# Peptides against a protein of PDB entry 5IXI: the designs that were tried, part 96

Target 1, 141 residues: chain A of PDB entry 5IXI
Amino acid sequence: TPLLDASSLEYLFAQGQYDLVKCLAPIRDPKTEQDGHDIENECLGMAVLAISHYAMMKKMQLPELPKDISYKRYIPETLNKSIRQRNLLTRMRINNVFKDFLKEFNNKTICDSSVSTHDLKVKYLATLETLTKHYGAEIFE

## One batch from the design tools (peptide; made by RFdiffusion4, then SolubleMPNN)

Design b2_p23_4_s3 (from b2_p23_4, 13 letters changed)
Fold by OpenDDE base, seed 4:
Structure b2_p23_4_s3 (fold): chain B 141 residues (1-141), chain A 23 residues (1-23)
Amino acid sequence: as target 1 above (141 residues)
Amino acid sequence: SDFLKKFLERFNKPISEEMLRLY
């Protein structure tokens, strides 16, 4: 398989975000209840990667991001709808988990390591491959 | 959390041979 140049990677990253959110690349079916929780957490991770990439492209630090920044626009629409139907305490927990995740990721990777936007794209696509039913095959086969 | 720890560990791991084609 040929190597991807920078333009191709940029395109795949953008398309991957779109496909994940719009459920064109649907997330895999959970095998157990715990697997379902893991899938949701991975989706939050995808949001963290996408937001971090956005912040780096805009040369913004985490404190400079909008205070109301949320995972909602960066996760599958089906999952977002599911979360919105859950009770207030659950939604609060998810929001807190996400915000802590974003903060910790920023501290330990963006600030403390030499992570680049290129690295974020690669990790995003790699995670997308494991998370979804079809997208991995499109990229790597 | 356990998930965050696992996520960070995976993020910091070297890429697999399959991922090399993205570079």
Scores: peptide ipSAE 0.430, ipTM 0.828, DockQ to the pose 0.593
Fold by OpenDDE base, seed 3:
Structure b2_p23_4_s3 (fold): chain B 141 residues (1-141), chain A 23 residues (1-23)
Amino acid sequence: as target 1 above (141 residues)
Amino acid sequence: SDFLKKFLERFNKPISEEMLRLY
């Protein structure tokens, strides 16, 4: 018997997104400089998962999404503030990395119908657990 | 992208043992 049914998973997914963005589930401290870069990339990955889930729920393909779609609403506010303080070239690079990430993820998973909204929610929560300091300890014990 | 490759590999792997406990 599963601990999480469909409704519970939907709730946790929604709450997890909120907790990540609002830093109620703070991201873990980097152990090294490279680890810090990996953490930021993981946050971009979380944005890709969230946006992909949104697109699937709205039955929209990637080209149909607004051109101004961005990671900004889907990453921790602290990270978003940090990125905004970086120079223009760095911000452009991050935008390009994100767009390429979203495109490639869509091409290799969503377009092939190999991924369901259920899968996205599970992977989002699993990644959230590894990305944050103490998230899920009370749930996944 | 090295990260994208790793991300996709992890995404395609079975869920962790901790997540398996949920099912």
Scores: peptide ipSAE 0.440, ipTM 0.822, DockQ to the pose 0.538
Fold by OpenDDE base, seed 1:
Structure b2_p23_4_s3 (fold): chain B 141 residues (1-141), chain A 23 residues (1-23)
Amino acid sequence: as target 1 above (141 residues)
Amino acid sequence: SDFLKKFLERFNKPISEEMLRLY
């Protein structure tokens, strides 16, 4: 397996985001209802990583990002569609959970400059591999 | 939340050996 340089990592990161959102790398099947909830939370986490990477690349602080920034374009389309079918209060809760997640993640990682864009890409791909079915088997094995 | 805590803990862990094979 070839070593990943900066350009290769950038490519895989971009492709991984695309594969997750477009469901080309489908998320694993939930074993229980709680596992299903955990999978959804992991997807929100993936959105946090992607948005944080975007913010760092643009040299923008989170308060400078548009207030309408959301997880919607950073999670699997099937999950996004599922969430849209839930009741208003549930959707509001999910939005609030995500916003709090993003803020808390930023406070504990980005604000103290303990994390680089490189780190975010690596962690994104690593999480993607565990979250999806057989993704990256040829790459990571 | 408990999930966020676990997520952060996993995020802060060193790169796994399988990921190290890429470098």
Scores: peptide ipSAE 0.442, ipTM 0.824, DockQ to the pose 0.512
Fold by OpenDDE base, seed 2:
Structure b2_p23_4_s3 (fold): chain B 141 residues (1-141), chain A 23 residues (1-23)
Amino acid sequence: as target 1 above (141 residues)
Amino acid sequence: SDFLKKFLERFNKPISEEMLRLY
């Protein structure tokens, strides 16, 4: 009686990544400056989930990933453009925050095999629903 | 960071009932 089988989940995960990056599923409007920072951090989290999923599918450990791996292709294009307009020190800080985020997430979840690709897909879609304005209405209503 | 801690805590929780109904 499942509404979503493995193939459908794979499809929705792939489409959700595309929709987030291309802003077809736009992120929600911030209510405050702090809320805006939280939204940006959640976007970095989405990038961590996406990259971790990629690494697991490629059977790669984090140290094997390119050192220049970045959040840039895994966050909303509008946010990416905003970050590019910020000063060098801010961009360096964001990059460091992301790298530390990815490393710590990997150490605490991926390396000990406590997380599966299925878990990553589900958590990605669930977070996407809360992060965006309209996404998932047909699924989550 | 505080955000990362909260993010991990949410991630480690069982999936919500909203997601469970898909299965």
Scores: peptide ipSAE 0.434, ipTM 0.819, DockQ to the pose 0.543

Design b2_p23_4_s4 (from b2_p23_4, 10 letters changed)
Fold by OpenDDE base, seed 4:
Structure b2_p23_4_s4 (fold): chain B 141 residues (1-141), chain A 23 residues (1-23)
Amino acid sequence: as target 1 above (141 residues)
Amino acid sequence: SSFLEQFRKRFNKPISEESLRKY
């Protein structure tokens, strides 16, 4: 039933990552302060998905990932700039939350749920559609 | 973390029919 073949899905996943990071598909405007925090958390989630996909493709386990791996290359550049301007304690909190998130996702969700690279791509693109202003419309309309 | 739990819950849920049609 899927409209996209494997090659098309791979292409869209790669393009989606690029568009999100480069802000070509800008994230939606927050409705409230709490909504803003939710958006940031979703962006961190997108980074976890992207990194997990990378690790899976490279047949790497979490302990084998670079020790300096972070969300910085996998979130919108605008958000990354915003985070870098925040105080040290806030940045430390974000780093800790992300590392815990990545660790738990790989140790539990990836392994326990038998998640495939296909699942990660689908989830990434589906989340991208809801997180950004017009990505879904640009691709599918 | 509350967010981590929420994320996992959403991740484990089926995606929308609109998305399923695409992928």
Scores: peptide ipSAE 0.220, ipTM 0.795, DockQ to the pose 0.703
Fold by OpenDDE base, seed 2:
Structure b2_p23_4_s4 (fold): chain B 141 residues (1-141), chain A 23 residues (1-23)
Amino acid sequence: as target 1 above (141 residues)
Amino acid sequence: SSFLEQFRKRFNKPISEESLRKY
């Protein structure tokens, strides 16, 4: 019943990652400070999905991933710049929270729930649609 | 963390019908 075949889904997933990071699909404007924090957290979640997908495609487990794995290349560049401007303790906290997030997500969600790469692609794109201002307009309008 | 639990909860929730018919 899906409109997209596997190849098209793979393409859109790859393009969506690029568009999010390069801000070609800009994230929505926060309505409040709390909304801003929620948006940042969703971006970190997107990084977890992207990295988890990468690990699954490479048939790697989290202990096999480089210890320097980070969200930096998987979140919007504007957000990355914002985080780099924050103090050292804040950045350390974000790094630790992200690593714990990635670890627990893979252990308790990916492995235990038998999540597939297809599931990750769909969740990523679906979240991207709600997180960004006008993503997919040229495709689904 | 509380956020991870919330994120997992949303992750396990079925996606919208609008998105589901696309992918």
Scores: peptide ipSAE 0.232, ipTM 0.801, DockQ to the pose 0.751
Fold by OpenDDE base, seed 3:
Structure b2_p23_4_s4 (fold): chain B 141 residues (1-141), chain A 23 residues (1-23)
Amino acid sequence: as target 1 above (141 residues)
Amino acid sequence: SSFLEQFRKRFNKPISEESLRKY
């Protein structure tokens, strides 16, 4: 029933990650201040999905993941730059919230539920469609 | 709402019909 086969979905998932991080698929403009905060949270959520997918593919539990695994490599470079410019307490809060969420998502959603790598890819791409300006659309010069 | 709550809401949200046709 789906238009995409497994290989196509895998390709789009990989390309989508690259496009998001490199801002080739730029995130949408916030409509309000709260919308801007929601967009940042969605980006952090995308990082959780990507890392969880990575962990599942490597058959690694969260405690086995390298300590250097962070949201920084999985969010838009523009957002990463913005976060780096924020004060230490704010950055610490973001790091702690992200780590706690990743832990909870791994323990309760990945381990306790029947979530597959396929589900993560679908959720990632679906979120990417709503998060970015022109994902899936043709842009002409 | 917290970051986690917002994420869960989005994660459990039904996928649009347009996206369901793709995936």
Scores: peptide ipSAE 0.229, ipTM 0.803, DockQ to the pose 0.661
Fold by OpenDDE base, seed 1:
Structure b2_p23_4_s4 (fold): chain B 141 residues (1-141), chain A 23 residues (1-23)
Amino acid sequence: as target 1 above (141 residues)
Amino acid sequence: SSFLEQFRKRFNKPISEESLRKY
């Protein structure tokens, strides 16, 4: 049986999102330039998980979500600030890639695999442990 | 895209037994 019940998992999921965005759980240091890009991509992936969870909880389809929903409020603030400093074409590319990613994830992963909100929470927290410094150890050890 | 495919691959990967005990 899992260590956490449903309510505890919900709380931890919400707290994890807060810690990631507010950089209270700092992301790991990149080992290489490519690793840095991988970390950014993983953060964007975390945003996809969070938004998908939100959509599922509200029982809303992606087209029904506000058009202003983006990765900006679901990634570390430091990364968001970094992206804002990049040139217009780069920012546009990131926005388009994210939108396409979110759409494809929901169409071919959420629907096809019958993923539940519980699954998204677990995946989010598990990824958070690997993405951040000492997060798992501080919370569970 | 390569990023999406990599993300999906990791997403579908089974969670470690250690993590499963927690959640």
Scores: peptide ipSAE 0.225, ipTM 0.795, DockQ to the pose 0.751

Design b2_p23_5_s1 (from b2_p23_5, 10 letters changed)
Fold by OpenDDE base, seed 2:
Structure b2_p23_5_s1 (fold): chain B 141 residues (1-141), chain A 23 residues (1-23)
Amino acid sequence: as target 1 above (141 residues)
Amino acid sequence: FIPNYEKMKEFFKSVAKTVRPEF
């Protein structure tokens, strides 16, 4: 794994977010039904990382974030379309779980564990490498 | 896919626990 300076890491993190959402870095094919569920959950996790990074950079607490903050803009567009097709109850459950975890993550993991924006970028890119088909082949060797 | 609320919570809890300073 090559050494990345702060500027390079910032660039890769920004580009990685864009590539994931726009499906330019397509998520890997599920091997089983459960694997598909795991992939979806990891995508939601990526949204938490991205939102938390944004909040930290803006020095915002969760109550200061827009009331409509959601995973919708931070997951692959294909997955977002899939979720929108599910029934209202399911979508409500996904949203509630997401919001609850986002709150817990920021309160306990970010605030109490001294996780930095650097750590979030590294975790995001590392997860992106395993979540997508070919991302990072030239970067994470 | 219909998410299992408890399983999703456990997964996210696991994610939270794994995100720690690496250096």
Scores: peptide ipSAE 0.142, ipTM 0.713, DockQ to the pose 0.253
Fold by OpenDDE base, seed 5:
Structure b2_p23_5_s1 (fold): chain B 141 residues (1-141), chain A 23 residues (1-23)
Amino acid sequence: as target 1 above (141 residues)
Amino acid sequence: FIPNYEKMKEFFKSVAKTVRPEF
C-alpha cells in the first residue's frame, strides 16, 4: 500500500466510492460460484465501510441515521440490479444480515477498537484494488 | 444466495487488527 497524504486519500476515497457504485471501476469476474459469493460479501462490506465513514464524519450514531438506511446506494449498480431480481424473502434476509452486521461493526469495531475515518478509507481503497478489474494499477502495489 | 455474516466478519477483522494492540 502506497503512502498517501490526507488530501490525496480523501480525494481517492470519494472518487473510489463513485467509481464502484457507477461501475466505472467494475468488479472482477467470479472464477467460481463461491468466488461470486465472496465478491457479494465484500461488496456489502464496502457498503458497511462507506456508511460507517459517513456516520463518523457527521458525528452521528447509527440510531440517528434514517430508518431506511440501505446498502443500495453503496454497492455496484449491477449487483443491486441482481439482488432486486431475487425473491422478496431473500431480499429481506439480505437486509437483515446487512443491518445486523452494520450494528455489530459500529458497536465492536468502531467503538471498541477506535477505528478512525482514515482507517476506513485505507481499507476501502485496499479492497477496491482487489475487488475491481483494473482499479489503482498506477498507484497501488 | 444470502450473504454470509461470518465471511463479512472475517473481512472486517483485518480492519480491527490495524488499530488493535496484539497481545
Scores: peptide ipSAE 0.173, ipTM 0.720, DockQ to the pose 0.287; fails the geometry check
Fold by OpenDDE base, seed 3:
Structure b2_p23_5_s1 (fold): chain B 141 residues (1-141), chain A 23 residues (1-23)
Amino acid sequence: as target 1 above (141 residues)
Amino acid sequence: FIPNYEKMKEFFKSVAKTVRPEF
């Protein structure tokens, strides 16, 4: 794991979120059909990390989070557009799985473990490197 | 692509296991 000072980590985390959502750091091309599925799952995972970090920073429990919080603002815009085109049942499944895990992650992983905002930023950036085409090449060498 | 409910759950469980301090 590359060593980053606190200020660099904070900057890269903020910029990384923006780059992922705005597709400035485009997600990698799938090598197989299953790889494509994994890519979408990883994007949803990134949303969980980002939202959990947000909640921790704001010192908010899940019931206190804004009602409009969803994966939609935390995944690549291209993927969000794709999901919106899928049928209602599929979208419901995605939403339910996401919400269920977000709840579990915050209640069982964040609250019951030593996971910190620092850990979330590291995991986010590490995943971003593998998820995108060329992100962090200079840092994660 | 139609996401599989159970596969997504498995992935998220995997993510939970990997989100730990990295040193």
Scores: peptide ipSAE 0.147, ipTM 0.726, DockQ to the pose 0.274
Fold by OpenDDE base, seed 1:
Structure b2_p23_5_s1 (fold): chain B 141 residues (1-141), chain A 23 residues (1-23)
Amino acid sequence: as target 1 above (141 residues)
Amino acid sequence: FIPNYEKMKEFFKSVAKTVRPEF
């Protein structure tokens, strides 16, 4: 794995977000039904990383973020469409779990561990590589 | 597909636990 300077990392992070959301880097095929559930959870995790990065770049605390901020713009569009088709109660549960995790991540990881935007980009790209079909193999091998 | 709330919660707790030591 080559060392990436700040500019290269920023570029790859931005491109990676775009590729994930636009499904240009498609998520891996589920091996089982449970694996499919895990993949969705991983996608929601990616949204947490992206939102946390955004908040840090804007120097915003979570309470200062718009109330309508959610995973929707930070997950694969196909998954977002799928979630929208689910019943209201299910969607509410997804939203609540996501928001709870976002808060926990902020308090226990970002604040307590002093995680930097650099760290978030690295984690995002590393997760993206394992979540999608051979994305960035030429970079992370 | 209806996500299992408890499984989701468990997953995120696991993610938080495993990610923290990496930073």
Scores: peptide ipSAE 0.141, ipTM 0.717, DockQ to the pose 0.197

Design b2_p23_5_s2 (from b2_p23_5, 8 letters changed)
Fold by OpenDDE base, seed 1:
Structure b2_p23_5_s2 (fold): chain B 141 residues (1-141), chain A 23 residues (1-23)
Amino acid sequence: as target 1 above (141 residues)
Amino acid sequence: FIPNKEKMKEFFESVAKTKDPRF
């Protein structure tokens, strides 16, 4: 397995985001209902990673981010469509949970510099490998 | 379904611990 340099890591991170959102790297099939919930939780987690990485690269604090920033552009389109079909109250709760978590992640992890952009990319790609069906098989197998 | 904050918290607590020799 080849070691990835910084440029390769940047490329794979960008491509991985695209593949996840566009469902070119489809998420794995849930084994149980709870597994399905875990998958959705991980997808929302991936959104937090992507947004946080973006904010760090732009040197933006959360209060400086547009209020319309949400998980919608950073999760699989299939999941986004599914969420949009849920009732208003559920969607509001999802939004609130996501925003609260994003805020907490920023305050406890990003602002104290305990996590770098490198760490975010590594976590993102590592999660992508397990979240999707066969991502990275060509490169890492 | 509503996302589980605890599960998400566990996910992100692992960010700093996640290491892959390929990266």
Scores: peptide ipSAE 0.121, ipTM 0.708, DockQ to the pose 0.656
Fold by OpenDDE base, seed 5:
Structure b2_p23_5_s2 (fold): chain B 141 residues (1-141), chain A 23 residues (1-23)
Amino acid sequence: as target 1 above (141 residues)
Amino acid sequence: FIPNKEKMKEFFESVAKTKDPRF
């Protein structure tokens, strides 16, 4: 695997976000029901990473983000469609869990500067490699 | 299905520890 410089990392991170959301890098097929749950959890985690990275780059605190910030624009469109088909109560709970975790992550990890934008990009791309079917073949192999 | 907050926590606690020399 080749060593990537900062500019390459920035490019790959931006492209990776687009590919994940637009399903150009489709998520892997679940092997079990639990695996499906893990995939959804990771996708929501990817949304937290992307939002947190955005906030850090813009030097914004979490309260300064739009009140209606959500995972919808940061997860695969196929998953978003699946979630929208679930009942209202379930969707509300998903929203609450996501918002609570986003807040916790930013308050405990980001605000303490224990995680840099570099770390977020690395984690995002590394997760993308295992979360999707064929991503990284040209980069990581 | 509702996402598991603890699983997400585990995921993000690994962020700072994960080092990829490729980047």
Scores: peptide ipSAE 0.137, ipTM 0.712, DockQ to the pose 0.652
Fold by OpenDDE base, seed 4:
Structure b2_p23_5_s2 (fold): chain B 141 residues (1-141), chain A 23 residues (1-23)
Amino acid sequence: as target 1 above (141 residues)
Amino acid sequence: FIPNKEKMKEFFESVAKTKDPRF
């Protein structure tokens, strides 16, 4: 297994975000209904990782982020389309859960420096490997 | 379906523990 240096990790993280959102690295097919729920939860988790990494790199705390910060630009476009088709109440609840968790993650994890940008990139790429069908096969061999 | 906050918390509890020797 090849060891990635900092520059390679940064590049792969950026490319991985693009590939996930644009569905160039499509998410895996759910095997069960619960598996589908787990996939959606992980996708929202990926959004939190991406947003948190952005905030840390820009030296911004959560209150300094745009008020309209959302998962929409940080999850697979296919999933975003699916969510938009759900009723208003469901979409509101999804948004509330996401924002509440993002706030908690920022306050208790990022602000306390329990997680570094390096940790976020590693977790993101590791999750990307299992969440998608065959992303990074050559890199993770 | 509405995402589960607790499941997300479980996901992120592993963030600090995730150490991949490739990175």
Scores: peptide ipSAE 0.138, ipTM 0.715, DockQ to the pose 0.652
Fold by OpenDDE base, seed 2:
Order: structure tokens, then sequence, then C-alpha cells
Structure b2_p23_5_s2 (fold): chain B 141 residues (1-141), chain A 23 residues (1-23)
């Protein structure tokens, strides 16, 4: 397994976000209904990581981000389509859960400097390896 | 299906603990 320098890590993180959202690195097939729920939860988690990383790089606190910040552009397009087909109440609850968690993560983890941008990139790529079907074969094998 | 906050919390509790020598 090759070691990655900072520039390589930055590139892989950016490319990984693109691949996940565009489904070029498709998420794994769920084995059970609960597994499907876990996959969706991890996808939303990936969105929090991506948004938090963006905010940190721009030196913006969460309240300074757009009030309509959403997971929509940070999750696989297939999942986004699925969520849009759910009823309004469910979508509202998903939005609220996401925003509340994003706020909590930012306040308790990011603002306290317990997590760095490096940690976010590492977690993102590590999750991408297990969340998707075959991502990172060239790097992780 | 509505996402579970507790599971998401568990996910993020592992962020700071995630270490990979490749990075």
Amino acid sequence: as target 1 above (141 residues)
Amino acid sequence: FIPNKEKMKEFFESVAKTKDPRF
C-alpha cells in the first residue's frame, strides 16, 4: 500500500466526493433492510464530512453557511432521487435530522478543534472504501 | 425511513479515531 502525501490526499478526497455523488463509485448493495438504512445513514454522514470540510477550509462557522444548506449535492444522486420520492413529512424529518446533526458535529467537534481537515479526509476516504463496491482498488489493495 | 441520529453520532465518534498509515 502506497503512502500518500498531503497533495495526493487532497486530490483523492476531491475526486472521491465527485465519484460518490455521481455514482462513479456506486454504493454497495444492501444485504438487508437494516443494511440499507445503515448505508443511507453513512451517506448522510459523508455529506456532513464534506460540508464540514468545506466550512473549515473557507474558515466559516456553521451559522455563516447558507440557511438552506442541504445534503442534496453531497450524497449519491441515486439516493437523492430516492429521498425526493418520499413524502413531505419524511423529507422534512430527514432535513431536520441532518441539520441538527451537522450543527452538533460542528459545535462539539469542529469548533473544539478535536477534528482536523486531515481527519475528515481520512474518514471520508476510509468510509468510501467500505461504502462503495470497488473504490480504491488501486490504492487500498 | 428516517435517519437515526444515534447511528450518525456513532459514525462521527470514529472520525477522530480513524487512522490510516497510508495517509
Scores: peptide ipSAE 0.137, ipTM 0.714, DockQ to the pose 0.644

Design b2_p23_5_s3 (from b2_p23_5, 8 letters changed)
Fold by OpenDDE base, seed 4:
Structure b2_p23_5_s3 (fold): chain B 141 residues (1-141), chain A 23 residues (1-23)
Amino acid sequence: as target 1 above (141 residues)
Amino acid sequence: FVPNKEKMKKFFEDVAKTKDPRF
């Protein structure tokens, strides 16, 4: 396994976000209904990582972020379209779950557990490897 | 289906604990 330097990690993280959202690195096909649920949870987790990384890089706490911060531009476009097709109540619940978790992650993980931007990038790329079909095959080889 | 907060918590349990040696 190759060791990545800081500049390479930063580049791969940025590119990975783009590829995930634009579905250039498509998410894997669910094998079961529960697997599909797990995939959606992981995608929302990826959004939390991306938003948290952004906030940390900008030296902003969550309350300083736009109040309308959402997962929508941080998850695969295909999944976003799927969620938009669900009923209003479901969408509201998804929004609430996401916002609550994002808040908790910021307070209890970033601040209290001293999670660094490096840790977020590592987790993001590691998850991207397993969440998507073929992304990073050579990098993670 | 609504994503599960507990599942998301589990997703992040290893963020601060484990590091991929490739990075």
Scores: peptide ipSAE 0.152, ipTM 0.722, DockQ to the pose 0.625
Fold by OpenDDE base, seed 1:
Structure b2_p23_5_s3 (fold): chain B 141 residues (1-141), chain A 23 residues (1-23)
Amino acid sequence: as target 1 above (141 residues)
Amino acid sequence: FVPNKEKMKKFFEDVAKTKDPRF
């Protein structure tokens, strides 16, 4: 497999985000109900990675981000639609859990500079490969 | 269903350790 330089990694990261959100790289089929929950958790994790990467690139602290920042733009559209159909309390809990985790991730990882933008891109693409059905087969095989 | 924060934490614990030689 070809090694990726910085430019290639940046390209694949951007393309991967697009493919995930637009469901061009569809998430894998859940094997069980719990597997479905794990998939949703990973999707929200992907949103944290994407947002954190954005914040780091813009040299922005979380308090400087818009208050309405959410996972909605960073998860598969199908999942976003599913979440919107859930009851209000559930949606509120999802939002709270996400925001709390994003804050914690920022404080413990991003602010400490223990993770670079490179690390985030690598983690994102690695997760994308396993989360989706056949992403990267032509590149990674 | 509500996401599990602890599972998400575990997901990110190895972010810095996640290395792929292709990248």
Scores: peptide ipSAE 0.155, ipTM 0.728, DockQ to the pose 0.652
Fold by OpenDDE base, seed 2:
Structure b2_p23_5_s3 (fold): chain B 141 residues (1-141), chain A 23 residues (1-23)
Amino acid sequence: as target 1 above (141 residues)
Amino acid sequence: FVPNKEKMKKFFEDVAKTKDPRF
């Protein structure tokens, strides 16, 4: 596999976010119900990575982000549609879990400077490789 | 289904350690 410089990594990260959300890089088919749950958990994790990266690039702390910050624009549209079809209580729980985790991740990881924007991009792209059906064949093979 | 916070934590355990020689 070819080595990627900083500019290439930045581009691939941006493109990967778009491809995941727009389902141009579709998520893999679940093998079991639990596998489906794991996929959804990873998708929400990807949203945390994307939002955290955005915040770091804008030099913003979580309290400075909109209070209605959500995973909605950072997960596959197919998953977002699925979540919107769930009952209100479930959606509220999902929102709370996500916000709590985002806050925890920011406080314990980002604010402590233990994770850089580089680390976030690497984790994001590495996850795309396994989360999606065929993403990055040209890069990861 | 509601996502599991602990599983999400595990997802991030290796974030700081994740290294790919391609990047």
Scores: peptide ipSAE 0.151, ipTM 0.722, DockQ to the pose 0.632
Fold by OpenDDE base, seed 5:
Structure b2_p23_5_s3 (fold): chain B 141 residues (1-141), chain A 23 residues (1-23)
Amino acid sequence: as target 1 above (141 residues)
Amino acid sequence: FVPNKEKMKKFFEDVAKTKDPRF
């Protein structure tokens, strides 16, 4: 694989977020029901990474972010539509789990482990490579 | 289906450890 400088990494991270959300880089088809669950978990994880990166870049604490911040604009639109079709109770539970994990990630991983924006971009792109069908054909490996 | 917090934790455990020389 080619080595990427900071500018290239920044570009790929920005483009990757757009491609994931807009389904230009579509997520892979689940092989089993459990695989489908794993994909959804990873997508929500991607949302946590994206939000955390945003907060770090703006030098903001998570409590300073808008109260209505959610995963919705940071996951594939197809998945968001799927979640919207689920019953209200399930959607509420998803929101709660996500918010709790976002806080925990910020406190334990970012603050305690000194995770940088660089680390978040690397993890995001690495996950994107395996989560999507064809992403990284020209960049990865 | 509701996402599993423990699965998400495992997903993020390697964030600080992940070292991809490509980036």
Scores: peptide ipSAE 0.149, ipTM 0.719, DockQ to the pose 0.652

